Peptides against a protein of PDB entry 6J07. Designs and how they scored, part 8

Target 1, 107 residues: chain A of PDB entry 6J07
Amino acid sequence: GQRGWFCGSVSQDLRQFWVAEGGTISDPRAADFLFSCDASHPDTLRIYQSLDYIEDNATVFHAYYLSAVANAKIKNSVALGHFILPPACLQKEIRRKIGSFIWEQDQ

## One batch from the design tools (peptide; made by RFdiffusion4, then SolubleMPNN)

Design b1_p9_4_s1 (from b1_p9_4, 4 letters changed)
Fold by OpenDDE base, seed 5:
Structure b1_p9_4_s1 (fold): chain B 107 residues (1-107), chain A 9 residues (1-9)
Amino acid sequence: as target 1 above (107 residues)
Amino acid sequence: KLTIKSFLR
């Protein structure tokens, strides 16, 4: 099973979808996937400030990934890498390299 | 596993 942590910025609908697809919800330390909809949310900021994250042992993904999976004909066709949610200080640099984030385009 | 540091390389 896949263990996920969810920032308070993530809707219950997306959390429910995660569980419906066989995932479980856990604390950040036990989670394999960290989901957030807001890089500035206090919950997410605590992740960015954690030792695991600083040492590159954790990655935060935008929860819109789950919406994309839910709406895809082939669920495995959605690339998780496109939904990395970096700290605010890195977002401008990433936009410069690859363009606006997917969640910014579709919302 | 893809990390932010790897993504920015």
Scores: peptide ipSAE 0.152, ipTM 0.765, DockQ to the pose 0.575
Fold by OpenDDE base, seed 2:
Structure b1_p9_4_s1 (fold): chain B 107 residues (1-107), chain A 9 residues (1-9)
Amino acid sequence: as target 1 above (107 residues)
Amino acid sequence: KLTIKSFLR
């Protein structure tokens, strides 16, 4: 199945949507998907500092992806790659090259 | 786990 870890910054509604769609919730070590809404949250920072992340064996995604999927006409039309959540220290450089993140465009 | 590298295939 699809195992997901969620930062404390992610709402209960998005977690419930994940489960309703057939996903399960696990600790970061067992998870296949790592979701966060805040790169500066202590939970997310611990991921960035982990050996798995440092060795490029893990990626954090912004949980807004789940909201986008929930609101999409076609479920698989939302590209997960657009929702990669990098550490805060890298975000300014990324914005300079590719523009604002999708989760920052909608209020 | 999914990684950035997986999207480069």
Scores: peptide ipSAE 0.187, ipTM 0.791, DockQ to the pose 0.369
Fold by OpenDDE base, seed 1:
Structure b1_p9_4_s1 (fold): chain B 107 residues (1-107), chain A 9 residues (1-9)
Amino acid sequence: as target 1 above (107 residues)
Amino acid sequence: KLTIKSFLR
């Protein structure tokens, strides 16, 4: 199955959904997917500071992706790429180029 | 592990 790590900023409901859909929860080293709801959370910051991330061998996704999947009518209709969560220091520049993040639009 | 690079392939 799919292995996911979750920042402490992610709700238990989203974690439960991940497991219900066949995913497992792992440490960041073993995980295939890294989920967070807060780029400034200490857990997420540790990911950004990790060698795997610095070497572009890891990507953090906003856990709102799971909420979008849960609410989707068509299976696989939600694009994971829209939920990449970059470090806070890069977000302003990204917003300038492509607009607000999808998780911010529904806040 | 899924990365940004994966989306470019």
Scores: peptide ipSAE 0.187, ipTM 0.790, DockQ to the pose 0.325
Fold by OpenDDE base, seed 3:
Structure b1_p9_4_s1 (fold): chain B 107 residues (1-107), chain A 9 residues (1-9)
Amino acid sequence: as target 1 above (107 residues)
Amino acid sequence: KLTIKSFLR
């Protein structure tokens, strides 16, 4: 099964979608996937400050990925790699080089 | 499916 952790910034609807698709919800240490909608949320900040993340053994994804999958004609057409959510301190530089994040484009 | 191994913890 797919184990996921969710920041408090993620809506209940997205959490329910995860479970409906066969996922389970766990603590961040046991989770294979970490989802957040806010890099500045205290829950997410704790992830960024963890040893697992600092040692590059963890990745945080924007939960908007789940919305994109739900709305996609083909589920596999949505690339998870495009939804990596870096710390807020890095986002400005990334936007300058790559452009706005996907989760920002529909707003 | 979320199966990209390189992103798994």
Scores: peptide ipSAE 0.122, ipTM 0.766, DockQ to the pose 0.090

Design b1_p9_4_s2 (from b1_p9_4, 5 letters changed)
Fold by OpenDDE base, seed 2:
Structure b1_p9_4_s2 (fold): chain B 107 residues (1-107), chain A 9 residues (1-9)
Amino acid sequence: as target 1 above (107 residues)
Amino acid sequence: KLSISKFLR
């Protein structure tokens, strides 16, 4: 099974979609996938401050990934790597180099 | 948990 943690910034609809697709919801210590819609949310900030994240053993993904999967014509056609959610302090520089994030473009 | 290194090449 796929264990996911969700920041409080993620809607209940996206959480329900995760469960409907076979996922389970857990605390961040047990989770394999960490989802957030806000890098500045206190829940997400605690992830960035955790030892797992600092030691590069964790990645936060924007929950918009789940919306993209839900709307995709072909399952597995959405690349999870495009939805990595970095800390807010790094986002400006990233946008300068590679452009706006997908979740900002498809609004 | 997934590491960002898995998405870099």
Scores: peptide ipSAE 0.287, ipTM 0.852, DockQ to the pose 0.365
Fold by OpenDDE base, seed 4:
Structure b1_p9_4_s2 (fold): chain B 107 residues (1-107), chain A 9 residues (1-9)
Amino acid sequence: as target 1 above (107 residues)
Amino acid sequence: KLSISKFLR
């Protein structure tokens, strides 16, 4: 199954969608997918400070991915890789090189 | 957990 953790910044609607699509919700240690809507939220900051993340064994995704999937007309048309949510300290450099994040464009 | 390396070009 798909085990997901959700930052407190993620709405209940998106959490419910995850479960409706067959996912389960777990703590960060057990989860395979980590979702957040705010890189500066204390919950997300704790993830960035974890050993799993520091050792590149964890990735945080922006929960807007789930909204994009929910609204997609074509199956599997939404790429999870486009929704990687990096720490705030890296975002400016990423925007300089690649441009604004998808979740910023749609908000 | 998923590693960012899976998403690198």
Scores: peptide ipSAE 0.284, ipTM 0.851, DockQ to the pose 0.326
Fold by OpenDDE base, seed 3:
Structure b1_p9_4_s2 (fold): chain B 107 residues (1-107), chain A 9 residues (1-9)
Amino acid sequence: as target 1 above (107 residues)
Amino acid sequence: KLSISKFLR
């Protein structure tokens, strides 16, 4: 199974979709997937400050990934890598190099 | 947990 953690910034609808697709919801320590809609949310900040994250053993993904999957015509056509949610302090530089994040384009 | 290294190219 797929274990996911959700920041408080993630809507109940997206959480429910995760569960409907076979996922389970767990604490950050046990989770394989960490979802957030706000890099500045206190819950997400705690992830970025954790040893697992600092040591590159964790990745935060924007929960909009789940919405994209739900709306995709072709299964597996949505690339999870496009939804990596970096700390706010890095986002400006990333936007300069690759443009706006996909979740910003579709909102 | 997934590491960002899995997505580096």
Scores: peptide ipSAE 0.285, ipTM 0.852, DockQ to the pose 0.369
Fold by OpenDDE base, seed 1:
Structure b1_p9_4_s2 (fold): chain B 107 residues (1-107), chain A 9 residues (1-9)
Amino acid sequence: as target 1 above (107 residues)
Amino acid sequence: KLSISKFLR
């Protein structure tokens, strides 16, 4: 199964969807997928400060990915790579080069 | 865990 960690900023509905799709919820050490809705949340900040993240062995994804998957009509049509959630200090520069994040477009 | 490098290629 797919092991996911969830920041406290992620709603229970999205967590429930993850489990309904066959995922399990674990601590960040065991998780393969790290989900957050807030790069400034203390939970997410701890991930960014972790050795795994600093060494590029971890990626945080915006949990809006799960909402997009839930609404998709074609299986595997949602690209996970579009939902990478970088630290707040990098987001402004990324927006300048690539544009607004997909989760911001639907707010 | 997934590495961001896999998404930047």
Scores: peptide ipSAE 0.283, ipTM 0.851, DockQ to the pose 0.374

Design b1_p9_4_s3 (from b1_p9_4, 3 letters changed)
Fold by OpenDDE base, seed 1:
Structure b1_p9_4_s3 (fold): chain B 107 residues (1-107), chain A 9 residues (1-9)
Amino acid sequence: as target 1 above (107 residues)
Amino acid sequence: KLTIKSFLE
């Protein structure tokens, strides 16, 4: 099992999917995966301000990854790297370089 | 814990 932390911006359905797939939910310090749907949510902002994140020992992923996995025919076909959720202050620059984020394309 | 650096390695 893998340990995940969830921002309050993440729906209960996605959390339940994580658990159904064998994951557990933990605090950010113990988590292997950090999920959020809102880089501006206070929970996520606290992650960005944490020592682990500042020291590049943590990455926040958009929880839409879990939705993509749930809908995929092949479980390992979804690349987690496509769902990195950077701080809001960096997103505009990233969009300029690589285009819109995957989670924005279905909105 | 997964990091951006992990993807570059």
Scores: peptide ipSAE 0.187, ipTM 0.788, DockQ to the pose 0.332
Fold by OpenDDE base, seed 3:
Structure b1_p9_4_s3 (fold): chain B 107 residues (1-107), chain A 9 residues (1-9)
Amino acid sequence: as target 1 above (107 residues)
Amino acid sequence: KLTIKSFLE
């Protein structure tokens, strides 16, 4: 099983999809995956400010990953790495070098 | 817990 934490910015539909696919929902400490739809949400900010995150022991992913998986013909065709959600302070520089994030392109 | 580091390794 896969344990996931969800920021308050993530819809109930996406949470339900996670559970429907066999995932469980847990607190950030116990979670294997951290999902958010808003890097500026207080819940997500608390993650970025946590010791685990600062020490590179945690990564936040955009919950749109779950939508992409749901819509994909082949689940493994969706690369989780493309959905890393960095702090807002880093996003501008990333967009400059790589372009808009996938979740921004499809919304 | 999955991290950028673990993902790249």
Scores: peptide ipSAE 0.189, ipTM 0.791, DockQ to the pose 0.274
Fold by OpenDDE base, seed 5:
Structure b1_p9_4_s3 (fold): chain B 107 residues (1-107), chain A 9 residues (1-9)
Amino acid sequence: as target 1 above (107 residues)
Amino acid sequence: KLTIKSFLE
């Protein structure tokens, strides 16, 4: 099974989808996947400020990934890497290099 | 593993 943590910014529907797909919900320290819909949410900010994240041992993903998986004909065709949610201070630079984030395009 | 640093390199 896959363990996921969810920021308070993530809807209950997406959380339910995660569980329906066989995932479990855990605290950030135990979770393998960290999901958020808001890089500025206090929950997510605490992740960015954590030692694990600072040491590059943690990655936050935008929960829209789960929506994309739910809507995909082939679930494994959705690239998780496209849904990395960086801190707000880095998003502008990333947009400059690779364009707008997927969740901004399809949200 | 993809990291934020990967996007900035």
Scores: peptide ipSAE 0.137, ipTM 0.736, DockQ to the pose 0.495
Fold by OpenDDE base, seed 2:
Structure b1_p9_4_s3 (fold): chain B 107 residues (1-107), chain A 9 residues (1-9)
Amino acid sequence: as target 1 above (107 residues)
Amino acid sequence: KLTIKSFLE
C-alpha cells in the first residue's frame, strides 16, 4: 500500500479520497508521500526543516494533485511531478523561470 | 520516499 502524510492544511475530503483509493495515513517518518496545501503551514515548515528533507530524501507535493486525479478522465494522465511544493522562499524564483504553479491556475 | 532526484533518473 501507499503511505501518505497530510499537513493540517489539507481538507478532510482529500484525505478521504486518498484512503478510498487504497492509501493509508501515517506520520512523516513512515510516509512515502508528503502532501500539503500550504508551504507556510507549521506542519509543512517542520518537514522542510527536517534532516530527511535537507538531505534530499523527501519531497512535499501539493495535495491539489489528489483533486486533479479525482477529476481526471484517466488517473494516470496526471503527472505527480507537476505538483512538487517547494518552500515559500523559493517559489518566487521558480515562478519567474517556469511560470505559475498548476494549483494557482485553476481553483 | 519519492524525491526530486527520483524524477531525474
Scores: peptide ipSAE 0.185, ipTM 0.788, DockQ to the pose 0.327

Design b1_p9_4_s4 (from b1_p9_4, 3 letters changed)
Fold by OpenDDE base, seed 4:
Structure b1_p9_4_s4 (fold): chain B 107 residues (1-107), chain A 9 residues (1-9)
Amino acid sequence: as target 1 above (107 residues)
Amino acid sequence: KLTIKKFLE
């Protein structure tokens, strides 16, 4: 199964969608997928400060991915890679190189 | 756990 962790910044609707699609919700250590809607939220910051993340063994994704999947007409048309949520300190540089994040464009 | 590296590989 797919185990996911959710930052407090993620709505209950998106969490429910995850479960409805067959996912389970777990703590960050057990989770395979880490979702957040706010890189500055304390929950997400704790992830960025964890050994797993520091050692490149974890990635945080913006939960808007789930919304995109829910609204997609074609299954698997949404690329998870477009929803990587990096620490706030890196976002400006990333935007400079590749443009605004998809969740910023659609909201 | 899914990572950028693992995802891109």
Scores: peptide ipSAE 0.158, ipTM 0.784, DockQ to the pose 0.319
Fold by OpenDDE base, seed 5:
Structure b1_p9_4_s4 (fold): chain B 107 residues (1-107), chain A 9 residues (1-9)
Amino acid sequence: as target 1 above (107 residues)
Amino acid sequence: KLTIKKFLE
């Protein structure tokens, strides 16, 4: 199974969906996927400040990915890469290059 | 694996 960590900013519904789809929930060190809905949340900030993240060995994804998967006609059609959640300090630069994030468009 | 660094390139 796939192991995921969830920031406190992620709703229980999305966590439950993850588990329902066969995922498990773990601490950040053991997790394969890190989910958050808020780059400024203390939980997420701790991830960004970790050595694993600083050394580019970790990526945070916006939990809206799970919502997109849940609502997709074809679940495998949702690209996880579109849901990378960068630190707030980088978001403006990314928006300049690729436009607004998906979670900002649909909410 | 996509990383933030790739987005900034």
Scores: peptide ipSAE 0.110, ipTM 0.735, DockQ to the pose 0.455
Fold by OpenDDE base, seed 2:
Structure b1_p9_4_s4 (fold): chain B 107 residues (1-107), chain A 9 residues (1-9)
Amino acid sequence: as target 1 above (107 residues)
Amino acid sequence: KLTIKKFLE
């Protein structure tokens, strides 16, 4: 199964969607997917400070990915790679090179 | 866990 951890910044609706699609919710140590809506949230900061993340064994994704999947007409048409959520300290530099993040854009 | 390296492979 797909095990996911959710930052407190993620709405209950998105969590419910994850479960409805067959996912389970777990602590970050057991989770395969880490979701957050706020890189500056204390929950997410703890992930960035964890050994798993520091040792490059974890990636945080913006939970807006789940919203995009929920609204997509074609399954598997949403690319998870577009929803990587880096630490806030790196975001400004990334925006300078690539542009605004997809979750910052209006649909 | 899913990582950048893993889903690029």
Scores: peptide ipSAE 0.158, ipTM 0.786, DockQ to the pose 0.268
Fold by OpenDDE base, seed 1:
Structure b1_p9_4_s4 (fold): chain B 107 residues (1-107), chain A 9 residues (1-9)
Amino acid sequence: as target 1 above (107 residues)
Amino acid sequence: KLTIKKFLE
């Protein structure tokens, strides 16, 4: 199974989609996937400040990934790697090198 | 837990 943690910034609809697709919701310690829609949300900030994250044992993904999956016609056509949500302090530099994040493009 | 490291593997 897939265990996911969700920041308070993530809508109930996306959480429900996760569960409908066979996922479960857990605390961040037990979760395999960490989802957020806001790198500045206190919930997400706590993840970035955790030892697991600092030691590169955790990654936060933008929950917009789930929306993209829901709208995809082909299974596994959405690349999770495009939805890595880094801390706000790194986003400007990343945008400079890679461009705007995919979740920003559809806003 | 899925990480950037594991994703790139």
Scores: peptide ipSAE 0.158, ipTM 0.783, DockQ to the pose 0.276

Design b1_p9_5_s1 (from b1_p9_5, 5 letters changed)
Fold by OpenDDE base, seed 1:
Structure b1_p9_5_s1 (fold): chain B 107 residues (1-107), chain A 9 residues (1-9)
Amino acid sequence: as target 1 above (107 residues)
Amino acid sequence: WRISHYIPP
């Protein structure tokens, strides 16, 4: 099974969808996926400050990915890589070069 | 990286 951790910023509906699709909810150390809706939330900040993240052994994803999967018309058409949630200090520079994030376009 | 692909059933 797939294990996921969820920041307090993630709604109960998205958590329920994860479980309904066969996922389980775990602490950050055991999780295969880390989901958040707010890079500035204290829960997410603790991830960014961890040695695992600093050493590139962890990635945080925006939980809107799960909403996109739920509404997808083609199986496996949603690219997880487009939902990487970087620290707030990097987001302005990324928007300048690449444009607005997907979750900002649809929310 | 601690990352994999999410595949719905």
Scores: peptide ipSAE 0.034, ipTM 0.655, DockQ to the pose 0.115
Fold by OpenDDE base, seed 4:
Structure b1_p9_5_s1 (fold): chain B 107 residues (1-107), chain A 9 residues (1-9)
Amino acid sequence: as target 1 above (107 residues)
Amino acid sequence: WRISHYIPP
């Protein structure tokens, strides 16, 4: 199975979609996927401050990925890598070099 | 890295 952790910033609808698709919800330590909608939320900040994250053993994804999956017309057309949610302090630099994030474009 | 793929059933 796929275990997911959800920041408090993620809506119940997206959490329910995860479960409906066969996922389970777990604590960050056991989770395979870490979802957030706010890099500045205290829950997400705790992840960024964790040893696992600092050592590049953890990745936070924007939960909008789940919405994109739900609305996808082509199966497996949504790339998870496009939804990596970096710390707020890095986002400005990323936008300058690559452009706005997908979740910013579609919302 | 804790990165995997999620594909709906």
Scores: peptide ipSAE 0.034, ipTM 0.654, DockQ to the pose 0.114
Fold by OpenDDE base, seed 3:
Structure b1_p9_5_s1 (fold): chain B 107 residues (1-107), chain A 9 residues (1-9)
Amino acid sequence: as target 1 above (107 residues)
Amino acid sequence: WRISHYIPP
């Protein structure tokens, strides 16, 4: 099974989808996936401030990834890398270079 | 870094 941690900003619907698809919910240190819908949420900020994250041993993904997978006609068509959620202080610069984030386009 | 791929059944 795949272990995921969820920020408080993630809806119960998305959490339930994760579990329904075979995932389990764990603490951040044990999780293979870290999901959030808000880079400014205190839960997510604690991740960004952790040594694991600072040392590039952790990645936060926008939970909209799960919604995209649920709605995809082809399962492998959704790339997890497109859903990396960076700290808020970096998002403006990233948008300038790459464009709006995928979760912003579909919401 | 700590990441995996998610593929629903």
Scores: peptide ipSAE 0.035, ipTM 0.656, DockQ to the pose 0.112
Fold by OpenDDE base, seed 5:
Structure b1_p9_5_s1 (fold): chain B 107 residues (1-107), chain A 9 residues (1-9)
Amino acid sequence: as target 1 above (107 residues)
Amino acid sequence: WRISHYIPP
């Protein structure tokens, strides 16, 4: 499915792009995709604290993924897995292993 | 976990 939830940290433009491409916007429980631009935002923190997330039934993605898709010449060339947005407590270790996140590289 | 993919039309 293409149901997405958006943290308040995500711009209206990215939300609009999601809808324009056939996505719908829903609450976190019904959503197939969870998008955020800020792991410290209260909306995102509530996701991390949810039972679904703790039990690995939910994943948060950085909304920069949508920007990458919008700018891609080949529409299926952007790997969603590169845009997983983990809690802040895990980010430092991930950076040590694989380097800076994609959304940080382009800033 | 909720891992899917999105491919624009």
Scores: peptide ipSAE 0.033, ipTM 0.652, DockQ to the pose 0.120

Design b1_p9_5_s2 (from b1_p9_5, 5 letters changed)
Fold by OpenDDE base, seed 4:
Structure b1_p9_5_s2 (fold): chain B 107 residues (1-107), chain A 9 residues (1-9)
Amino acid sequence: as target 1 above (107 residues)
Amino acid sequence: WRISNYIPP
C-alpha cells in the first residue's frame, strides 16, 4: 500500500514528495505508513496512545526517511527500518544501545 | 504490524 498519514510536524514539501512518488494521504487508521518529525507532537502522541500502536499494529516513521529517499545516490539504498520513530520516553535507552538516530546525525 | 512496503525511486 501507499497510503500515508502525516503529523503536523511534517513539512508540506515532504508530503508533496510522497504524493509525487505515487503515495496518497489518509487518516491514521487507514494509512499504511505513519510519518512524523516530532515524537512529542500532539498528533504523534495520539498515535502512540492508540490501541493499534499499543498492540504493536502500528509503526511511526520519521519523515526524514522521505528526504533521504529524495537525496539517495543509490537506488533502494534507504532502509525504512532505520527510521522508526519511537516514543520520546524510549529514545534515550535506544541511543545508549545503538547510538544516535539517523535523522539526528544528518541534521 | 501495520507496515507496507515502499520502494524508493
Scores: peptide ipSAE 0.039, ipTM 0.662, DockQ to the pose 0.113
Fold by OpenDDE base, seed 5:
Structure b1_p9_5_s2 (fold): chain B 107 residues (1-107), chain A 9 residues (1-9)
Amino acid sequence: as target 1 above (107 residues)
Amino acid sequence: WRISNYIPP
């Protein structure tokens, strides 16, 4: 199964979709996927400050990924990699090289 | 994309 942790910034609807698709909700230590909608939220900041994250053993994804999956007509057409949510200190440089994030485009 | 985490309380 897929275990996910959710920042407090993520809506209940997206959490419910995760569960409806067969996922379970767990604490950050047990989770396979970490979801957030706000890199500045205290919950997410704690992840970024964790040793596992600093050592590149953890990744935070923007929960908008789940919305994109829910709205997709083609199965497996949404790439999770496009929804990596980096710390604020890295976002400016990433935008310069790759462009605006998907969740910013659809705001 | 699967990750392993240990985050203190």
Scores: peptide ipSAE 0.043, ipTM 0.689, DockQ to the pose 0.088
Fold by OpenDDE base, seed 2:
Structure b1_p9_5_s2 (fold): chain B 107 residues (1-107), chain A 9 residues (1-9)
Amino acid sequence: as target 1 above (107 residues)
Amino acid sequence: WRISNYIPP
């Protein structure tokens, strides 16, 4: 199955969509996917500060990915890699290189 | 490439 952890910044609607699509919700240790809507939220900061994350053994994704999947005509057309959520301290430089993040663009 | 982690709850 697909187990997901959710930062407190993620809406209940997105969590419900995850479950409706066959996912389950778990703590970070048991989760396959880590979702957040706020890189500065304390829940997400704890992930970034973990040894696993520092050693590149974890990835946080913006939960807007789930909204994009819900609205997509073709489910597989939404690339999870486009929704990697880096720490706030790195976002300015990333925007300079590749432009605004998808979740920051008007839909 | 791991997308999960082992941090405590």
Scores: peptide ipSAE 0.045, ipTM 0.699, DockQ to the pose 0.117
Fold by OpenDDE base, seed 3:
Structure b1_p9_5_s2 (fold): chain B 107 residues (1-107), chain A 9 residues (1-9)
Amino acid sequence: as target 1 above (107 residues)
Amino acid sequence: WRISNYIPP
């Protein structure tokens, strides 16, 4: 199964969708996927500050990915890689080069 | 994408 950790910034609705789709909720150490809606939330910051994240051994995804999947007419049409949530300090530069994040376009 | 077991809670 898919094990996910959720920042406190993620709504209960999105968490429930994850579980409804067969996912389980776990602590960050046990999780395969880390979800957040706020790069500045203390929960997410702790991830960014961890050695594993610094060593590129962890990835945080914006939980809006789950909403996009829920609304998609074609399964597998939503690319998880488009929902990587970088630290706030990098977001402005990324927007300059790539454009607005998907979660910003649809919200 | 998979993380290790060393991320603090």
Scores: peptide ipSAE 0.043, ipTM 0.697, DockQ to the pose 0.082; fails the geometry check

